# Ledger of designs, part 98: peptides against a protein of PDB entry 5TUV

Target 1, 107 residues: chain A of PDB entry 5TUV
Amino acid sequence: KEVIDRLRYLKAEIEDLELKERELDQQKLWLQQSIKNVMDDSINNRFSYVTHEDICNCFNGDTLLAIQAPSGTQLEVPIPEMGQNGQKKYQINLKSHSGPIHVLLIN
Target 2, 107 residues: chain B of PDB entry 5TUV
Amino acid sequence: AQECQNLEVERQRRLERIKQKQSQLQELILQQIAFKNLVQRNRHAEQQASRPPPPNSVIHLPFIIVNTSKKTVIDCSISNDKFEYLFNFDNTFEIHDDIEVLKRMGM

## One batch from the design tools (peptide; made by RFdiffusion4, then SolubleMPNN)

Design b2_p18_2_s4 (from b2_p18_2, 8 letters changed)
Fold by OpenDDE base, seed 3:
Structure b2_p18_2_s4 (fold): chain B 107 residues (1-107), chain C 107 residues (1-107), chain A 18 residues (1-18)
Amino acid sequence: as target 1 above (107 residues)
Amino acid sequence: as target 2 above (107 residues)
Amino acid sequence: EKIEYPKNFSLPFKKTLQ
């Protein structure tokens, strides 16, 4: 029956897709580890920076803050809520666990 | 048959997930390339200048960029050890990660 | 939203607070 054949085909294809998805998951894991290794390299780490000019070329017209923090630093941006005074609160909370946070005013 | 339709939906869902994962992998590859290009650029620049950049003239990865209106009032509270930061804004702001910046830089 | 700085590269994001 056509329906039975279609069902069999679909099931087989889904199995193939499952294999493909797992392959992609493994590739992602591998690539993430590769990126980590590259970034953790002492030479690469030494030169892993951007300049003020780089930032200014990416953004214009506004106040720009650059916040450098160690990997693993927690960034929390709460959903804006009404404060006690009726004003919305716009906040950024940063918590580092491994080193100090550095802030630069770009413009 | 209903079962056939259900499997078609499942098939499509899996295909979409695979597509998303493929896209994410491509993004990671591009990020790695961008980082390597950044490192190469900076190494070359320092070689030409025969010196490293001044400490406060560059932004080391990882970092974020916060942009807001020039009229936005920003208040910052910092812990003694500089491990915790609380930014208060009287208006909206945007946050961009270093990866996005590298993309905008054309790395 | 709470985000941890990645140990390595993560997918780029843009967070706009309105």
Scores: peptide ipSAE 0.150, ipTM 0.875, DockQ to the pose 0.060
Fold by OpenDDE base, seed 4:
Structure b2_p18_2_s4 (fold): chain B 107 residues (1-107), chain C 107 residues (1-107), chain A 18 residues (1-18)
Amino acid sequence: as target 1 above (107 residues)
Amino acid sequence: as target 2 above (107 residues)
Amino acid sequence: EKIEYPKNFSLPFKKTLQ
């Protein structure tokens, strides 16, 4: 009887959790679309930038590259494998489809 | 007993997924807020300066920051289609997206 | 030195910039 009651409780809770999970999924989708809309707004887009100072305040001591690319650009970092010279390859691959990629040396 | 245990495992799995989704949703909310704050800051700054910043002084979103040692040699190759970029590093590097930068900026 | 990536990235990875 106790086991039966526990089973009933668990099944009911799982059902509630399924509903909650679906709710969160929908909220995520909505918010993602909202963010996209905000970023795509012409005025917001005009002011969607950071300065060299901003970057320098966030990082120090190393070489800093800022790589600006259009939305939809694909970023790929492969597993470091051995190169022809016997050294590991540390690589970043970028594929843009809608515009140029800009690289700035910050530090 | 086994059925009860199976349902308890499932319950816990669902609870963890919900927790993760709640966290992800919170991150999206913070991203949206950070972006709006960035835009507001820049609008205000340009109003005070009565001019936009110099074109080469800002990094437009979306972007990534790559930081590596000052000793790291960086090579960049561009594909024939001019939209694919390959960065080669002779040492390790770190990648930070624009969201991470905005967080570090306190936006 | 260790290659460090954003927390939600794992090697190998592909990401579309938003």
Scores: peptide ipSAE 0.261, ipTM 0.884, DockQ to the pose 0.515
Fold by OpenDDE base, seed 1:
Structure b2_p18_2_s4 (fold): chain B 107 residues (1-107), chain C 107 residues (1-107), chain A 18 residues (1-18)
Amino acid sequence: as target 1 above (107 residues)
Amino acid sequence: as target 2 above (107 residues)
Amino acid sequence: EKIEYPKNFSLPFKKTLQ
């Protein structure tokens, strides 16, 4: 019957899609590990930086802060809340566990 | 049949997940390429200059860029070990990660 | 009053730098 044939077809297609999804999951994991390895390489790490010029070329002439922190640093931006003085608080919280945080004023 | 409808819904769900995973994978590939290009650029530049850049002239990955108005008052509280930072702004700001910066640089 | 973040960020958000 048509319905039975459709069911069999759909089940077979879903099985193929499951295989494809698993393949993509494995590829993602592999690539993530590859990126980590490349970034952790001593030579690559030495040259993994941007310049002030690079930043200035990417952004217009507002106040630009560059915040460099070790991998694993936690960045928090809370919902702006009303402060004691009646002003909204716009905040950035940074917590590093492995090294100091460095801040540069670009312009 | 109800069973056919259920399988069709499942099929569509899987197709959408696969599409999303393909997009995420492509993004990771581009990130890796951008990083490799950055490293190559910097290696070449330092070879030509016959010296590394001054320590405070570059921003090492990982980093974030904070962009705000020149009129924005920024207060920064720093822990004694510089592992914890609290930034307070009297106005709104933008945050950009290093990945976005590399994209804007054309890496 | 707009706080702008990358598309993958929403308030409140927590991110671990990598």
Scores: peptide ipSAE 0.266, ipTM 0.886, DockQ to the pose 0.539
Fold by OpenDDE base, seed 2:
Structure b2_p18_2_s4 (fold): chain B 107 residues (1-107), chain C 107 residues (1-107), chain A 18 residues (1-18)
Amino acid sequence: as target 1 above (107 residues)
Amino acid sequence: as target 2 above (107 residues)
Amino acid sequence: EKIEYPKNFSLPFKKTLQ
């Protein structure tokens, strides 16, 4: 029957798609590791920075804070809640485990 | 048949996931390229200047940029070891990661 | 008023810097 043939076709295609998806997952992991290796290289790490000018060229008109922290630093932004004074709390929490956090005011 | 329809839905779902994963993979590739370009730029710039930039004049990766109105009041609590930061804003803000910044820089 | 984030940032969120 046509329906049976369609079912077989779909099942076979889904199997192929599963293989493709797994391939992409592996490629992602590989590339992520590659990026990490490149960034962890001592020479590359030495030159892995942007300037104030770079940031100013990307943003304008507002207060800009640059927060540099080691890899693995946890960034948390909770849902704004009403504070005791009736003001919503807009908050950023940073926790580093491997080194100090550095903050620069850009403008 | 209902089974055929179910498999067609699954097929389509998998196709969409694959498409998304392909896009994400391309973004990672671009990130790696951008980082390499950044390193190359900075190496060249320091060679021309015959010195590294002052420590407080650059933002080392990884970093985030916080953008908020000039009118926003920002309070910051810092731990003694500078491993923990708490930022309080009286108004909304935007957060941009280093990846987005590199994109905006055209790296 | 909404806090604006890139699409990969949604409230509430936790992110590990890489």
Scores: peptide ipSAE 0.260, ipTM 0.883, DockQ to the pose 0.553

Design b2_p18_3_s1 (from b2_p18_3, 5 letters changed)
Fold by OpenDDE base, seed 5:
Structure b2_p18_3_s1 (fold): chain B 107 residues (1-107), chain C 107 residues (1-107), chain A 18 residues (1-18)
Amino acid sequence: as target 1 above (107 residues)
Amino acid sequence: as target 2 above (107 residues)
Amino acid sequence: TEIEIYGEIPENFHFSIS
C-alpha cells in the first residue's frame, strides 16, 4: 500500500510538472516571436546598432574582430587539435547562406 | 520499489529542466529589454546630433565579437563572395554575441 | 574584398581571399 501510494503521488506530481513545462515552452515561443517582431520593425531595425566606442569600452587590451553576419550564419569552433608543428590549432569557421559576411578589425 | 525510484529520477530530471527553462526565459526577457533600450539610446543620440551616424562607424545587429591577445597570430581566409570565412589562431580566443555586448554596455 | 580595419593593425594579422 505504501509503494502504491508513493507511485500515485509521484505520477500526479510528474503530471503537474508536465503542465508547467508546456506552459514555459509556450511562453518561450511567444517571447521569441515577440523579439523577432520587435527587431523586424522598420524603426527599430534602423536603430539596431552599436558603435565602435561601445565595443572598445566592453573589451580592453585585446585584438577585436567584429563579425557582421546574416541571421542563420553557421559558426563552428572545432575542438583544438595538435598541428604538425606540435602546436594546438584554434579555428573559427563561418558560413553564410543568405548574404556576405562583413568583418571589422577594431582595437 | 524500482518503479518508484525510476519515477523519482524522472521527477528530478523534469524539475531541473523546468529550472533551466525558467532561466532561459528570464534571459530572453532581458534580451528584449536590452534591445529596446539600445534603440531608445540610439534614437535619442541621433536626435541630439540632428543626424545619423556615418554608415561605417556603427555595427548593425546581428554580430559577434572575437577577442584574442594582441600577440596572437591570426590567419584569415575568405571566399571571394565573402560567404565563407576560416580563421586560424595560434592561441586561444573568446567569442561574444551581441546579446552579451549589450549586457556589458549596461542596456 | 578586404577586411575593414579601424585602429591599429596587428602585425600578426594576415588575410587572403580564397
Scores: peptide ipSAE 0.357, ipTM 0.885, DockQ to the pose 0.528; fails the geometry check
Fold by OpenDDE base, seed 1:
Structure b2_p18_3_s1 (fold): chain B 107 residues (1-107), chain C 107 residues (1-107), chain A 18 residues (1-18)
Amino acid sequence: as target 1 above (107 residues)
Amino acid sequence: as target 2 above (107 residues)
Amino acid sequence: TEIEIYGEIPENFHFSIS
């Protein structure tokens, strides 16, 4: 009957979709590893930087801090709390475990 | 039948997941392309200048950009080993990663 | 990812640079 045919069709389609999803998962993992390899390459790493001009062109009219930190550095932004003076505290906490953090003021 | 309905819901769920994964994959591809373009640009620029840029004139990946108003008061406490930073702002700020910067640069 | 801080965020925003 029609219902049986529909069931067969749906099951077959879901099976195809399962295969497609697994394929995409593998492609993602592969690409992530590829990106890592490209960035870790000594030659590419040598030239993996942006300039002050680059940053200034991307952002206009503000104070800009460039924070260069090693991979794995933890960035924490707590919910603003009221200080003793009644002013909200806007805070950034950085913690590195693999190397020093470098900060540049871009102007 | 109820079974058909259940399978149709499952089918739709899988289709949406696949769509999301396809989008994520595309973003990763674009990130890799942007990085390669950045490397190529910098390599060419240094060849033309016959020298690398001054150390404090560039920001090496990975990095983040903190963007805040020119009126914002910024206080920064740094640990002795520069592994820990504490930033205090008297107003709100934005954070942008290097991936977004490369996009804004048109890489 | 552009993050406008102190919008709709969890109790604490945690981000690992990688």
Scores: peptide ipSAE 0.200, ipTM 0.871, DockQ to the pose 0.036
Fold by OpenDDE base, seed 4:
Structure b2_p18_3_s1 (fold): chain B 107 residues (1-107), chain C 107 residues (1-107), chain A 18 residues (1-18)
Amino acid sequence: as target 1 above (107 residues)
Amino acid sequence: as target 2 above (107 residues)
Amino acid sequence: TEIEIYGEIPENFHFSIS
């Protein structure tokens, strides 16, 4: 009897959790669309930038490259395999489909 | 008893998924807030200066930051249309997206 | 999201910038 009651309780709770999870899924979808709308707004797009100073304040002591690429640009970092000279290869491959990529040396 | 245990495992699984989704949702909210704050900052700055920043002084979203040691040798191959980039490094590097940069900026 | 590449990468990292 007690076990039966526990089973009923657990089943009911799981159903409630399912509803909660679906709610979160919808909220995520809504928020993602909201973010896109905000970023695509002409005024917001005009002011959607950071400065060299902003970047330099975030990082210190290294060579910094800023890669400005259109949305949807493919970024690939292959596994660092041994190169021809026996040195590991550290690579970044970028492929844009909608426009040119711009690279800035910050330092 | 076994059924209760199974349902308890299921409940816990769902609770963990919900927790993860809640965290992801919170991150999206923070992203949107950070972006809005960035836009507001830039709008205010340009209004105060009565001019836009120099075109080569800013990095427009979306972008990524690549940082590596100053000793790292970097080779870059660029396609004629600048749609494809191949970077070769002789040492390790880090990649940071614009979202992380905005976080580091305190947006 | 920060991507640190120090050592072995288990698989190719691939994503689209948005």
Scores: peptide ipSAE 0.171, ipTM 0.867, DockQ to the pose 0.036
Fold by OpenDDE base, seed 3:
Structure b2_p18_3_s1 (fold): chain B 107 residues (1-107), chain C 107 residues (1-107), chain A 18 residues (1-18)
Amino acid sequence: as target 1 above (107 residues)
Amino acid sequence: as target 2 above (107 residues)
Amino acid sequence: TEIEIYGEIPENFHFSIS
């Protein structure tokens, strides 16, 4: 029966796709770990910075804040809600657990 | 017949996920390359200058960039230990991570 | 990034998190 054959084919293909997806997941995990290792290297860490000029070249015409925070710092942006005055609240919440947060104005 | 259709839908869904994961892997590779290029750039620059940049002239990773209109009023509340920050904006803003910045820099 | 981002922003709002 054609339908039965199609079902068997689809099931086999899906199984192959599952294998491929798992392979990609493993590759992602490996690559993520590789990136972490590279960034954690003492020499690389020493030179892992950008300049104010770099930032200004990326963003023009706006007020720019750079927030330097330790790894694992929590960043929350609540959904804008109306305040008591009827104005929408645009808010950023930062919370670090391992060290102080540093904020600087770029322009 | 209905089962066949269901499996075809699932097949398509899996194919899309695989495509997305492949794209994500490519992005991770680019991120790693960008970081390595950044490090190389900075190492070369410091070698030519025969000194590191002033401490407050650079932004060390990890960081985020917040950009908003120059007309935006920004209020910031900081904890005494600088572990917690609360930003209030009277207008919309954008947040960009260091990865995106490196991309914009052409690294 | 190693910064942990919490919360989802509706697409109809004119600000973004990367």
Scores: peptide ipSAE 0.115, ipTM 0.865, DockQ to the pose 0.038

Design b2_p18_3_s2 (from b2_p18_3, 7 letters changed)
Fold by OpenDDE base, seed 3:
Structure b2_p18_3_s2 (fold): chain B 107 residues (1-107), chain C 107 residues (1-107), chain A 18 residues (1-18)
Amino acid sequence: as target 1 above (107 residues)
Amino acid sequence: as target 2 above (107 residues)
Amino acid sequence: TEIHIYGPIPSNFHFSIS
């Protein structure tokens, strides 16, 4: 039947797609490692910063906090919930495991 | 027939995932380029100034930017080792990572 | 998600930005 032929075709195509997806996964892995290596380079690390002006040019004149934290720092933003006083809770929780966190007020 | 339909759905799902992964790879490449451009910019700037910027005038990667209204009251609790930060806002806020900042900077 | 407290937070290390 045509259905049987279609099944064979689909199965073969899916197999090819699986191979393609695995290839992309490998490429992603290598690229991520490449980025890590570039960022961890001592010279690059020395110059891996932005200025206050850079930030101000990117955002409007609201209150801007810059939070510097080591890679791997845990960031948690709980879903806003009603507090006991009826006020919604808007929170940010940060936990570093490798170094101190620094907060700067920019604007 | 039903199996054929199921495989067609799966085929389409895989195609979409592959497309997404291709997009993610492109994004990673752009991130690496942006970072390299940032480093190059800063190296050039410091060479011209013949000195590094003051320590508290720059924000080192990785970082996040928290944007909120100037009317927002922000309370922060910090652990003794500065490894943990708890922020409380009386209103909504936005979080932007360093990758987005670099994009906005045109890196 | 729930709020997680990973360690003691001294009361004297509380500040407000307004």
Scores: peptide ipSAE 0.064, ipTM 0.858, DockQ to the pose 0.087
Fold by OpenDDE base, seed 5:
Structure b2_p18_3_s2 (fold): chain B 107 residues (1-107), chain C 107 residues (1-107), chain A 18 residues (1-18)
Amino acid sequence: as target 1 above (107 residues)
Amino acid sequence: as target 2 above (107 residues)
Amino acid sequence: TEIHIYGPIPSNFHFSIS
């Protein structure tokens, strides 16, 4: 009796959790679309930028590259492998399909 | 009894997924707020200056920031159409997206 | 030999930052 009752309880709870999870999924989808719409707005797009000062204030003491790339640009960071000199190679590969990539040296 | 245990494991798994999705949703909300604040800041700044910033003084979204030591040697190969970039570093680096930058800016 | 994930690129720009 205890096992049967527990099973029924758990099944009912899982059903409720499924509903909650679907609700969250829909909310995520809606919010993602909302963000996209806001960013794609012509006025918002005009003002969607940061300054060199903004970036410098966020990071200190290092070389900073700002890479401006269109949405959908592919970014790959391969697992470092040993080079011919016995040193690991650290790489970044970028590929855009919708527009040019612009790189700025900030610091 | 075994089914009961299986359902309890499933329940816990779903609870964890829901928690993760709730966190992700909160992050998206913050992203939207940060973007709106950025736009508002820039609109106000340009109004005060009575002109837009110089085109090469700002970085439009979307972008990423690459952070590495000043001692790091960076080699870059660029396609003629600037659609593809290959970076080689002789040391480690960090990559930060525009979302993180906005967070660091306090947006 | 360099590994190019997206294949060889028709690069006309090569520079180093140090």
Scores: peptide ipSAE 0.069, ipTM 0.859, DockQ to the pose 0.075
Fold by OpenDDE base, seed 2:
Structure b2_p18_3_s2 (fold): chain B 107 residues (1-107), chain C 107 residues (1-107), chain A 18 residues (1-18)
Amino acid sequence: as target 1 above (107 residues)
Amino acid sequence: as target 2 above (107 residues)
Amino acid sequence: TEIHIYGPIPSNFHFSIS
């Protein structure tokens, strides 16, 4: 029957898709580890920076803060809510556990 | 048949997940390329200058960029060890990670 | 949205940028 054939086809295709998805998952893990290794390399780490000019070229006409924080630093941006003073609260909360945070005013 | 319909839905769901994962992999590849290009650029620049950049002239990865209107008032409280930062803005702001910055830089 | 409470924070430095 046509329905039986369709079921068989779909099951076979889903099996192939499962294999493909697992392959992609493994590739993601591999690539993430590769990126980490490249970034953690002593030579690469030495040159892993951008300049003030780089940032200014990316953004114009605004106040720019560059926040350098260690990996794993907690970043909290609460949903703006009305404060007690009648103004919306726009906040950024940073908490590092592995090192100091450095902030630069770019412009 | 209901089973056939269920499998077709499952097939489509898996196809969509695979597509998303493929896109994520492509993004990671681009991130790695961008980082390598950044390192190469900086190495070349320092070779030409025959010196490293001044310590406070560069922003080391990882970092984030906060941009807001020049009219925005920013209040900041910092802990003694610089592990905690509290930013208060009187207006909206945008946050951009280093990955996006590298993209905007054309890396 | 989950809100995390940090502190009390012994902030010894406060400044404003305008």
Scores: peptide ipSAE 0.075, ipTM 0.858, DockQ to the pose 0.071
Fold by OpenDDE base, seed 4:
Structure b2_p18_3_s2 (fold): chain B 107 residues (1-107), chain C 107 residues (1-107), chain A 18 residues (1-18)
Amino acid sequence: as target 1 above (107 residues)
Amino acid sequence: as target 2 above (107 residues)
Amino acid sequence: TEIHIYGPIPSNFHFSIS
């Protein structure tokens, strides 16, 4: 009957969707590795930078900090807590494991 | 039938996941393209200038941009080896990753 | 589409720069 046919169709479609999802998962993994390889290439790494002007063109009107850190550097923004003077704490915590962090004041 | 409805819900769930994964994949593709374009731009620029840019004028990837009001007071504690940074702000801030910057640059 | 991170957020934000 119609319901049985619909069930068969849905089951078959779900199976096809499972295959498609696995395909996408593999493509993602491949692309992630590709990006890593491209970025880690010695020549590409040499030219993997933006200029001060680039940043200024992207942002305006505020104080801008450029924080350059090695891959894997941990960035933490804790929940605001009241400070000793009753002021909320707005913090950024950075921890690198593979090299120094460099901070540049842009504006 | 109830079974048919259950399968339709599952089908829709899978379709949404696939859509999300497709979007994520496209984002990764754009990231790689943006990076390659950045490298090409910089290589060409340095060839034209016959010299690399001054070291303090560029920000090497990976990086983040922190922007806050010019009125914001920023305190920074730095470890001796510069592996750890603690930023304190007396007001809110925004964080932008290098991917967003490349997008804003039109890469 | 750009994702903007506004700090601080109502929960701990953890991100690894890669």
Scores: peptide ipSAE 0.072, ipTM 0.860, DockQ to the pose 0.036

